# Designs tried in a protein design run: peptides against a protein of PDB entry 5D63. Part 55

Target 1, 292 residues: chain A of PDB entry 5D63
Amino acid sequence: SLRRGIYHIENAGVPSAIDLKDGSSSDGTPIVGWQFTPDTINWHQLWLAEPIPNVADTFTLCNLFSGTYMDLYNGSSEAGTAVNGWQGTAFTTNPHQLWTIKKSSDGTSYKIQNYGSKTFVDLVNGDSSDGAKIAGWTGTWDEGNPHQKWYFNRMSVSSAEAQAAIARNPHIHGTYRGYILDGEYLVLPNATFTQIWKDSGLPGSKWREQIYDCDDFAIAMKAAVGKWGADSWKANGFAIFCGVMLGVNKAGDAAHAYNFTLTKDHADIVFFEPQNGGYLNDIGYDSYMAFY

## One batch from the design tools (peptide; made by RFdiffusion4, then SolubleMPNN)

Design b2_p13_3_s3 (from b2_p13_3, 8 letters changed)
Fold by OpenDDE base, seed 4:
Structure b2_p13_3_s3 (fold): chain B 292 residues (1-292), chain A 13 residues (1-13)
Amino acid sequence: as target 1 above (292 residues)
Amino acid sequence: SAVYVSDRVKAFI
């Protein structure tokens, strides 16, 4: 079954993603097919899937940018019914905003069925152009029509997945204690993470003994990422991944505070030095404490 | 740029 998380949803037939037009929060904003750039933040194309308790394989889909929900207009079962952004809540009972999401017959892609109408999210005519219509359309679970098949590329991790990635890293001290601050984390591409770092003013910050040293840099980076998250996204129920670590070197004669994020595949952590913006697989310290 | 560390962090080991 599909896990709770943030997804980039790509058509199985053409290089088009499910896009909320202009990221608008207005009720009735069209959801359309749109091109995307791999390994970037596709701002209007990220969807938080929230599983509905006691309703198998059924979710709401909240657009991260707008905070509005995928909505089948009037819940109509007519082929060609508009799929729009509309105000809602994560655990709504409105069947216009409830989507059963299960594997297609190919075992890799998913189909997205409206819970009420039983029609499927369809990239009409498989149109790859920007702004192409996405609509509810008749179909079946076993059909091979790529217009109704979607890849769900996970853009987030659970706290448990982050914890597991940390646990696999060889640069963790035997006394390590981790503290989880949130439940689900959007994982940023390094380019975005670096841009936040640049915009924070940290590249121009001067190291000063005690008053603005390694811990201040590391906390400032986390604060910058947190603020970026709050300023960038209208959806709730997730955080932006940015960890803080305290570590000790192998000799045991120096300690450091630094950041970390996750690799693209979410399987490993990579260390980030907020004093210079560097990404390192080995920062020269073993972490005895982290919070993220 | 150069990276500097703080001894005070070591106190929490």
Scores: peptide ipSAE 0.040, ipTM 0.738, DockQ to the pose 0.088
Fold by OpenDDE base, seed 3:
Structure b2_p13_3_s3 (fold): chain B 292 residues (1-292), chain A 13 residues (1-13)
Amino acid sequence: as target 1 above (292 residues)
Amino acid sequence: SAVYVSDRVKAFI
């Protein structure tokens, strides 16, 4: 079953992603096929999938940027019916906005079926051009048509997945205590994380004994990421991943405060030094406390 | 690029 999370949804046949045109929050905004850049934030192409309780394999899909939901126009079962962004709620009963998402016959891609109409999200004619029509179209779960097959590239982690990544890291102290602040986290590419760091003013901040030292830098970075998240996205129900750690060195005679994020595959953490913007696999400290 | 550290109070579980 598809997990709750944020996904970049890519066509199985052509290098096109499901895109909310211009990221507009207006009702009836077309959802279209659009090119994407791997390992970057594709601003209009991120979707929060929220599973509907007691309805098997069924979700709402909220556009992260606009805060609107994938909507089959008038719930029509007619082939070629527009799929648009429309205002909604995560746990709506509106069948126009309910999508059954299951693995296709190839076992890797997914198909997206409207709960009411039983038609499928279709990249019309497999058109790879920017702005290509995405529509509801007749189909079956076992068909091999790539126009209706989608890869769900997970762009977020649950708090449990983040906790597991931390637990796998060798630089955790025996006295470690972690504190989970949110349920689902968008994981940023390092380039985006670094840009937030730059824009925060931290690169120009002066270290001062106790009054503005390592903990101040680390907390300022987390605050900057939080603000960036609030300013960048209209959807709710997720956070931006940026952790704070306190650690002690091997000798036990020095302590440090620093940040961390997740690796590209979300399996591990990488340490981030907010005093210089460096990413490190070993920051020289074992964490005894984290919050994220 | 210099990194500076400080003493921290440790809490034990």
Scores: peptide ipSAE 0.040, ipTM 0.718, DockQ to the pose 0.085
Fold by OpenDDE base, seed 2:
Structure b2_p13_3_s3 (fold): chain B 292 residues (1-292), chain A 13 residues (1-13)
Amino acid sequence: as target 1 above (292 residues)
Amino acid sequence: SAVYVSDRVKAFI
């Protein structure tokens, strides 16, 4: 089954993603096909999938940017019915906003079926142009029509996945204790993470003994990422991944506070030094505490 | 820029 998480949803036939036009929060905003740039934040094309308890394979899809939900207009079963953004809630009972998402016959892509109408989200005519119509359309689970097949590229990690990534890292002290602050985390590209760091003012911040030292830098970075998240996205129920670690060197005579994020494949962590904006596989310290 | 570290283990109690 599809896990709760943030997804970039890409058509299986053409290089087009499910896009909320202009990221608008207005009810009835068209959801359209739109080009995307890999390994970047595609602002209007991120969707939080929230599984509905006790309803098999069924989700709401919240646009991360607008905070509105994927909505089949009037819940109509007519082929060509518009799919729009509309206000909603994660656990709505409105069948216009409930989507059964299961693997297609190819075993890699998904189909997105409206719970009520039983029609499928369709990139009409497989049109790869920006603004191409996405609509409800008749279909079956087993057919191979790429207009109705979607790759769900996971852009987030659960706290458990983050925990596992940390546990695999060789620079974790035997006394390590981690504290999970959230349940789901959008993982940023390093370029975005760095830009947040730059915009935070940390590059110009002066280290001062104890009054503004390593922990202040590390916490300030986390705060900057948190603020960026709050200012950038209207959806709730997720955080932006940015960890803080406390570590001790091998000699045991120095300690440091630093940040970390996840690698692109979400399998590993990479350390981030907020005092200089550097990414390191080995920061020279073994973490005995983290919160993220 | 230069990186400076603590000469002590920081702890939460």
Scores: peptide ipSAE 0.068, ipTM 0.743, DockQ to the pose 0.093
Fold by OpenDDE base, seed 5:
Structure b2_p13_3_s3 (fold): chain B 292 residues (1-292), chain A 13 residues (1-13)
Amino acid sequence: as target 1 above (292 residues)
Amino acid sequence: SAVYVSDRVKAFI
C-alpha cells in the first residue's frame, strides 16, 4: 500500500508530472501535465498523500505549494472531467477529493481512481506538452494504458526512516540519543539546502568564542530551514528535514555542533557544516545527540 | 571558511 508521504507524481508514458498550474490556490485551478527537472524542487508538483482511516488504499492529495487538494470537478464520471485544485481538508468525506491509489498491473506504477466516480486520473492523449489536460477518464485497474499510470516518487521520509538512516551511519557515538521532532519530512536536494544556507546570511556570519560558535551556526541553519518551509509551502502536516547534531571527536578532546540531511536515496545521512556550507560523509565527529 | 569547534559542547556527553 502507498505510504503517507510527499510524492512527485510522474506519468508512466511520457516525462510529465502532475502539476497544479501556477501553484494557484484558487478553487478550480487546473491540474495539468508539466515537465519537471529531476533532483530539484518541482514546486507545483509535490503532493502530500494522506491516507483515509478505514477506507482501504484511499487518500487525499494535497498540493504542497498551494495547500489545495486534487479534486474531480463535480465528481462527474464523464470521461474528460477536469481535475483541479480545490480547497479541502486532509480527512474530508467529499468523494470529489478522495482518491484510491493502488498499483497498476505493471507492479511499479500506480493508478489514481476517484473514490466516487470510479474514473481514473488520465493524462489526456498522453500529451507531453506543458499544460496538457489531466482529467477523469474511464478505465480499469488492470489496463495497461500509460495515460493512467503514474510513478509515485517519494520526496519525503518518515521519522522512522530518518531514524534508521542515522542508525546505520558509522559516525554515531555509543552514547547517541536522538530526538524526533516531526513525523514526515520533505528531503531537500543539496542545491536547495545550500541556497537556504546562503540566504540565511550564515556564510557571512562571524564565528565568535561561545557567543556565536558552532552550536549557534547549527541552530541558525535549522531555524532558517524551518522558516523556509513555513514561507514556501501552504500545506501542513510535514516538516523540512534538517537535523542538528552534537558530536565528539575520536580522541574525545573536542566537540562540535553541526547539521545533517539525507542523501538522495534517503538511505543515509550526510553531514553539513553550517560554518562553511560543506557536505561531508565524515565530519570528524561521532554524534552523541541529534534532534530533527 | 574556517571551522571552529567548541569544547563546551562536550559537556553534554
Scores: peptide ipSAE 0.054, ipTM 0.749, DockQ to the pose 0.086

Design b2_p13_3_s4 (from b2_p13_3, 9 letters changed)
Fold by OpenDDE base, seed 2:
Structure b2_p13_3_s4 (fold): chain B 292 residues (1-292), chain A 13 residues (1-13)
Amino acid sequence: as target 1 above (292 residues)
Amino acid sequence: SAAYVSERVRAFI
């Protein structure tokens, strides 16, 4: 089954993603097909899938940018019914905003069925143009029609997945203790992570013994990422991944505080030095504590 | 434990 998480949802037939037009939070804002740029933040095209307890394979889909939800207009079963953004809540009972999401017959893509109408989210005519209509349309689970098949590219990790990535890293001290602060984390491309670092003012910050040293840099980076998240997204129920580690060197006579993020495949961590903006596979310290 | 490690005398850079 589909896990809770943030997804970029791409059509299986054409290079088009499910896009909330202009990222608008207005009720009735069209959801449309739109081009996307791989390995970037596609601002209007990220969706938080929240599983509904005790309703198999059924979710709400919250647009990360607008904080509004995917909504089948009037819950109509008529082919061509508009799919829009609309105000809602993660655990709504409104069937207009409940989506059963299961694997298609190809075993890789998903189909998105409205819980009430039993129609499917359809990229009408497979139109790859920006602003192409997305609508509810008649279909079946076993059809191969790519207009109704969607790849769910997971853009987030659970705290458990982050924990597992950390545990696999060779630069973790035997005394390591991790503290998980959130449940789900949007993982940023390094370019975005670096831009946040640049915008934070840290590149121009002066190291000063104890008063503004490694821990201050590392915490300032985490704070900058947190602020960026809060300022950028209207959806709730997730954080932006940016860890802080405390590590000790091999000699045991020096310690460092630094950041870390996840690799693109979410399987590993990479260390980030907030004093110079560098990414390293080995920062020269073994982490005995992290919070993220 | 975290407490034990935190009690170590070390220089943070």
Scores: peptide ipSAE 0.153, ipTM 0.688, DockQ to the pose 0.124
Fold by OpenDDE base, seed 1:
Structure b2_p13_3_s4 (fold): chain B 292 residues (1-292), chain A 13 residues (1-13)
Amino acid sequence: as target 1 above (292 residues)
Amino acid sequence: SAAYVSERVRAFI
C-alpha cells in the first residue's frame, strides 16, 4: 500500500505531473498537467498523502505549496468533472477530497480513485501541454489507459526511514543517541540544500572560538532550513530534512558538530559541513548524537 | 561523560 509521504505524481504516458495551477490557495484552483524538471523542487507539484484511518488505501492529497487539497468538484461522477484545489483538512470526511490510491494493473503505476464517485483522476486525452485538464473520469482498476495511471515518486522519508539510514552508516559511534523531532521529512536536492546554506549567510560567517564555532554553524544551518520550510510551504504535517550531529574523532580526543542529509535514493546519509558547504561521505567523526 | 564530549566539540572546532 502507498505510504504516508510527499509525492511528485507523474503521468505514466507523458512527461507531465499533477500541478496545482500557479500554486494558488484559492478554492477551485485548477489542478492541471504540467511539465517538470527532474531532481529539482517542482513547487506546485508536491502532494502530501495522508492515509485515512480505518479506510483502506484511502488518502487526502494536500498540495505542499498551497496547503489546499485535491478535490473532485461536487463529487460528481460525470466524466470530465474538474479536479481542483480546495480548502480542507487531512482527515476530512468529505468524499470530494478522499482518494483511494492503489497499484494499477501494470504493478508500477497507481490509479487515483475518488472515494465517493469511484471515478479516476485522468489527464484528459493524455495532453502533455502545460495546463492540460485533469478531471474525474470513468474507469476501472484493471484498465490500461495511461491517462489514468500515475507514478508516485516519493520525495520524503519517514522518521523511521531516516533512522534506518543513519543506523547503517559506518560513521556512527557505539554510544549514539538519536532524537527524532518530526514524523515525515521532505528531502531536498543538494542544490536546494546548498542554496539555503548560501542564503543563510553562513558562507560569509567567521569561525570564532566557542562564541561561533562548529555547533553554531550546524544549528544555524538547521534553523535556516527550518525557516526556508516555513516560508516556502503552506502545508503542515511534515518537516524539511536537515540533521545535526555531534561526533567524536577516531582518536577520541576531538569532537565536531555538523549537519547531514539523505542521499537521492533516501537509503543513506551524507554529511554536510556548514563551515564550507561540503558534502562528505566521511567527515572524520563518528556521531554520538543526532537530532533531526 | 556526554558533557565532557560536548565540551570537546566546543573546544576544538
Scores: peptide ipSAE 0.122, ipTM 0.711, DockQ to the pose 0.163
Fold by OpenDDE base, seed 3:
Structure b2_p13_3_s4 (fold): chain B 292 residues (1-292), chain A 13 residues (1-13)
Amino acid sequence: as target 1 above (292 residues)
Amino acid sequence: SAAYVSERVRAFI
């Protein structure tokens, strides 16, 4: 079963992703095929999949940028019916915005079926051009048509997955206590994380004994990421991953506060030093506390 | 111990 999370949804046949045109929040905004850049934030192409309780394999799809939902126009079962962004809620009963998402016959890609019409999200003619039509189209679950097959590239982690990544890291003290602040986290590529760090003013901040030292830098970075998240995305129900750790060195005579994020594969954490913008696999401290 | 934690806090850099 598809997990709750944020996905980049890519066509199985051509290098196009499901894109909300211009990221517009207007009702009826076309959802289209559009090119994407791997390992970057594809701003209009991120979708929060929220599972519907007691309805097997069925979700709403909220565009992260616009805060609007994938909507089959008038719920029509006619081939070629437009798929658009439209205002909605995560747990709506509107069948125009309910999507059954299950593995295709190839076992890797997914098909996206409208709950009401039973038609499938289709990249019309497999058109790879920017702005290509995405529509509801007749189909079956076992059909191999790549126009209706989609890879769901997961861009987020649950709090449980983040906890598991921390638990695998060798630089965790035996006294470690972790505090989970949110349920689902968008994981940023390092380039974006670094840009937030730069824009925060931290690169120009002066270390000062006690009054503005490691804890101030680490908390300022987390605050900057939180603000960036709030300012960048209209969808709710997720956070941006940025942790704070307190650690002690091997000698036990020094402590440090620092940040951490997740690696690209979401399996591990990487430490981030907010005083210099460095990413490290070993920051020289073992964490006894984290919040994220 | 509480003393150990307090010592670590004082040692922050």
Scores: peptide ipSAE 0.136, ipTM 0.684, DockQ to the pose 0.117
Fold by OpenDDE base, seed 4:
Structure b2_p13_3_s4 (fold): chain B 292 residues (1-292), chain A 13 residues (1-13)
Amino acid sequence: as target 1 above (292 residues)
Amino acid sequence: SAAYVSERVRAFI
């Protein structure tokens, strides 16, 4: 079954993603096919899938940027019915905004069925052009039509997944304690993470004994990422992944505070030095404490 | 102790 999380939803037939046009929060904003750039933040193309309790494989899909929900216009079962962004709530009972999402017959892609109408999210005519219509369309779960098949590229991790990634890392001290601050985390590509670091002013910040040293840099980075998240996205129910660690070196005679993020595959952590913007697999310290 | 290690973080870098 599809896990709660943030997804980039890509058509199985053509290089097009489900895009909320202009990221607009207006009711009735068209959801369209649009090109995307791998390993970047595709701002209008991220969707938080929230599972509905006691309704198997059924979700709301909240556009991360606009905070509005994928909505089948009037819940109509007619082929060609518009799919739009519309105001809603994560646990709505409105069947216009409830989507049953299950594996297609190919076992890799998903189909997205409206709970009420039983029609499927369809990239009309498989049109790969920017702004191509996405609509509700008749179909079946077993059909091979790529117009109705979607890859769900997971862009987030649960706190449990983050915890597991940390636990696999060899640079964790035996006394390690981790503190989980949120439930679901958007994982940024390094380029975006670095840009936040640059925009924070940290590259120009001067290390000063005690008054602005490693802990200040690490916390400032965490704060910058948090603010970036709040300023960038209208959806709620997730955070932006940026950890803080306290570590001790192998000799036990030096300690450091630093950041960390997740690798692209979300399986491992990578350390980030906020004093110079470097990514390291080994920062020279074993973490005894983290919060993220 | 964790407190001791934390002090080292602040003290050294």
Scores: peptide ipSAE 0.124, ipTM 0.709, DockQ to the pose 0.164; fails the geometry check

Design b2_p13_4_s1 (from b2_p13_4, 7 letters changed)
Fold by OpenDDE base, seed 3:
Structure b2_p13_4_s1 (fold): chain B 292 residues (1-292), chain A 13 residues (1-13)
Amino acid sequence: as target 1 above (292 residues)
Amino acid sequence: SEAERQRIASLML
């Protein structure tokens, strides 16, 4: 079963992703095929999948940027019916915005079926050009047509997954206590994380004994990431991953506050030093506390 | 212990 989370949804046949045109929040904005750049934030191409309670394998799909939902125009079962962004809510009963998402016959890609019409999200003619039409189209679950098969690249982690990644790290003190602040986290590529750090003013901030030292830098970074999230995305129900840790060195004669994020595969954490913008696998401290 | 927690806090750089 597909997990709740944020996904980049890529066609199985051509290098195109499901894109909300111009990231517009207007009702009826076309959803189209568009090129993407791996390992970057594809701003108009991120979708929060929210599972519907007691309806098997069925979700709403909220565009992260616009805060609008994937919508089959008039719920029509006619082949070629437009798929658009439209205002909605995560747990709507509107069948125009309910999508049954299950594995295709190849066991890797997914098909996206409208709950009401039983038609499938289709990259029309497999067109790889920017702005190519995405529409509802007749199909079956077992059909191998790549126009209707989609890879769901997970761009977020649950709090449980983040907790598991931390638990795998060798630089955790025996007295460690973690505090989870949210349920689902968009994980940023390092380039984006670094840009937020730069824009925060921290690169120009002066370390001052006690009055503005390691804890101030680490908290300022987390605050900057939080603000970036609020300013960048219209969708709700998720956070941006950025942790704060407190650690002590093995000698027990120094302590430090620092940040951390997740690796590209979401399996591990990497430490981030907000005083210099460096990423490290070993920051020289064992964490006894984190919040994220 | 609480005493150890206080000690570590005093070492924060």
Scores: peptide ipSAE 0.278, ipTM 0.892, DockQ to the pose 0.604; fails the geometry check
Fold by OpenDDE base, seed 5:
Parts: structure tokens; sequence; C-alpha cells
Structure b2_p13_4_s1 (fold): chain B 292 residues (1-292), chain A 13 residues (1-13)
């Protein structure tokens, strides 16, 4: 069963992802196949899958950038029916925007079936070109047509997953207490995280005793990430992962406030020093408190 | 303890 989360949806046959053209919020904006770059933010290609209560394996798909939803035009069952972005809500009853998503016969990829029409999201002719048509097309759950098979690359973590990643880290104090602020988090690649840090002005900020020291840097970074999220994405219902930790060294004679994010595989945390922009597996402190 | 937490806070860099 597909979990609620943010996904990069990649065709199983060709290196193409489901892309909302130009990230436009206009009703009827084409959803198309488009190339993507791994380990980057593919701005128009991120989709929040929201499971519909009491409807098995059925979701809305909200484009993270535009805040609009994947929509089968007029809910038509005709092969070649356009799939577009359209205004909507996460828990809509509009069958044009309801998608049943289940594993394909290969056990790795998914198929995306419109709830109403029972047609499938199809990369028409398996066209790998940028702007290739994505449409509703007739199909079955068991057929192996790669035009209708999609990998759902999870780009977010639940709060539980984040908590688990922290728990696995060896640099956690025995008195550790974590405070979860959100339910689902987009995990940024380090390059993006660093860029936010740079744009925040923190690289040029002066450390000053007490008045602007480690806690100020760490909180400023988190605030910068939060603002970046708000300014970058129109979809709701998720946060951008950026943690704040307070730690004490093993000797117990020094303490520090710092940030952390998740590794690419989402299984571990990596520490981030907002005073210099460094990423470290060991920041020299054991965390006794975090919020994220 | 609260006292220890305050002590640690005083060590914040």
Amino acid sequence: as target 1 above (292 residues)
Amino acid sequence: SEAERQRIASLML
C-alpha cells in the first residue's frame, strides 16, 4: 500500500518523470513527461499523494509547486484523454482527481488508475522527449506495458521515519527528548539545503557572545528553511525537514546548538553546522533535545 | 534535573 507522502514519479520504461508543465497553477495545464536530474529538486515533478479515507488504494495527487491536482479531463474513459493540473482539494469526491495506485505486476512499479474512468496514466508511446503527452489510456492492472508503469520515488519522510533515523544515530544523549512539529517532511538534497543557508545571510553573520550565538544560528537556519518552503511551494500538508538539536559533549563541559537533516536514503541523520555550513557525521556533541 | 539543564545551558557556545 502506497503511503501518504511526496513522490517523484518516474516512468518505468524511459527516464521521464510526471511533470506539471511550467509548474503552472492554471486549470488545464498539461501534465507531461519530462527529464529529471537525480539528487536535485525537480520543481514541477513532485506530487503529494493523499490517501482517501475508506477508499482502498485511492489518492489525490497534488503538485507540490502549483498546488493543483492531477486531473483526468472530463473524467473521460477515452484513450488519449488529457491529464492536466486542475484546482482541487486533498479529499475531493471528484472522480476526475481520484487515482487508484497499486503495484504493477512487476512488484516494483505502480500503475495509476483513474477512479472513475478506470483508465490508466499513460506516457503516450513511451515518448521520452520533454513535453511528451501523458494521458488516460485503457489498460489492465496485470499487463506489463511500461507506458503505464511508474516508480514512486519517495522524497519525504513521516515524522515516525525521522524519529527512527534519529534513534539510530550514535550521537544521542541518554536523556534525549525529541519534539515532532509536523507529520510529513520533504527532505532536501544538501545542495538545496546549503543554498538556503547561503541565501539566509548566515554565512556572513557574526557570532556574538550570547546575543547571537549557536542557538541563534541554528534557529535562524530552521526559520530560513521554513520560509523557503512557504515561498517555494503552493501545496499544503507537509513541511521541509530541518531539525534543531541541543547537545552536550562527552565531557559535559561544553554544549552546542546545531541543525540536522536526513541522508539521501532517509535512514540516518547528518549534522549541519549553521555557523560554517558544514555537514558532519559527528559534530562532537550528543543531543539531549531536538525539534523538527 | 532542572539544575543540570540550566548548567548545560550555561555551557552553550
Scores: peptide ipSAE 0.237, ipTM 0.879, DockQ to the pose 0.596
Fold by OpenDDE base, seed 4:
Structure b2_p13_4_s1 (fold): chain B 292 residues (1-292), chain A 13 residues (1-13)
Amino acid sequence: as target 1 above (292 residues)
Amino acid sequence: SEAERQRIASLML
């Protein structure tokens, strides 16, 4: 079953993603097919899937940027019915905004069925052009039509997944204690993470003994990422992944505070030095404490 | 121990 999380939803037939046009929060904003760039933030193309309790495989889909929800216009079962962004809530009972999402017959892609109408999200005619219509369309779960098949590229991790990634890292002290601050985290590509770092002013910040040293840099980076999240996205119910660690070296004669993020596959952590913007697999310290 | 925690803190760079 599909896990709660943030997804980039890509058509199985053509290189198009489900895009909320202009990221607009207006009711009735078209959801369209649009090109995307791998390993970047595709701003209008991220969707938070929230599972509905006691309704199998059924979700709301909140556009991360606009904070509006995928909505089948009037819940109509007619082929060609518009799929739009519309105001809503994560646990709505409005069947216009409830989507049953299950594996397609190919076992890799998903189909997205409106709960009420039983029609499927369809990239009309498989049109790969930017702005191509996405609509509700008749179909069945077992059909192979790629117009109705979608890859769900997971862009977030649960706190449990983050915890597991940390646990796999060899640079964790035996006394390690982690403190989880949120439930679901959007994982940024390094380029975006670095840009936040640059925009924070940290590259120009001067290290000063105690008054602005490693812990200040690390916390400032965490704060910058948090603010970036708040300023960038209208959806709620997730955080932006950026960890803070405290570590001690093998010799036990030096300690350091630093950041960390997750690798692209979300399986491992990579250390980030906020004093110079470097990414390292080994920062030279074993972490005894982290919060993220 | 508390003493060890204080020691480590004193080593923070």
Scores: peptide ipSAE 0.316, ipTM 0.903, DockQ to the pose 0.577; fails the geometry check
Fold by OpenDDE base, seed 1:
Structure b2_p13_4_s1 (fold): chain B 292 residues (1-292), chain A 13 residues (1-13)
Amino acid sequence: as target 1 above (292 residues)
Amino acid sequence: SEAERQRIASLML
């Protein structure tokens, strides 16, 4: 079963992703096929899948950038019906915006079926060009047509997954206490994370004893990431992953505050030193507290 | 202990 999360949704047949045209929040904005760049933020191509309680395998899909929802125009079952962005809510009862998402017959890709019409999200003619039409189209769950098969590349982690990643790290103190602040986190590429750090002004900030030391740097980084999230995305119901840790060295004679993020595969954490922008597998401290 | 927590805080760089 597909988990709640943020996904980059890529066609199984051609290198095209489900894209909200121009990231526009206007009702009726076309959802189209568009090229993408791996390991980058594809701004108009991220979708928050929210599972509908008591409706098996059924979700709303909120475009992260626009805050609008994937919508089958008029809920029509006609092949070629437009799929657009439209205002909505995460737990809507509008069948135009409810999508049953299950594995295709190949066991790796998914198909996206409109709950009401029972038609499928289709990259029309498998067109790989930017702006290619995405429409509702007749189909079956067992059909092998790649026009209707999509890979869901998960771009986020749940708080539980983040917690598990932390727990696997060897640089955690025996007295560790973690505080989870959100439920789902968009995980940024390091390049984006670094850019936020640069834009925050922290690279030019001066360390000053107590008044602006390690904790200030670490908190400032988290604040910068939070602001970046708020300024960048219109969707709600998720956060941007950026942790703060407090740690003690092995000798117990020094302590430090620092940041951390997740590795690309989301399985591990990597430490980030906000005083110099470095990523480290070992920052020299064992964490006794984190919040993220 | 609280004393230890305060000690650690004093070591914060």
Scores: peptide ipSAE 0.293, ipTM 0.897, DockQ to the pose 0.581; fails the geometry check

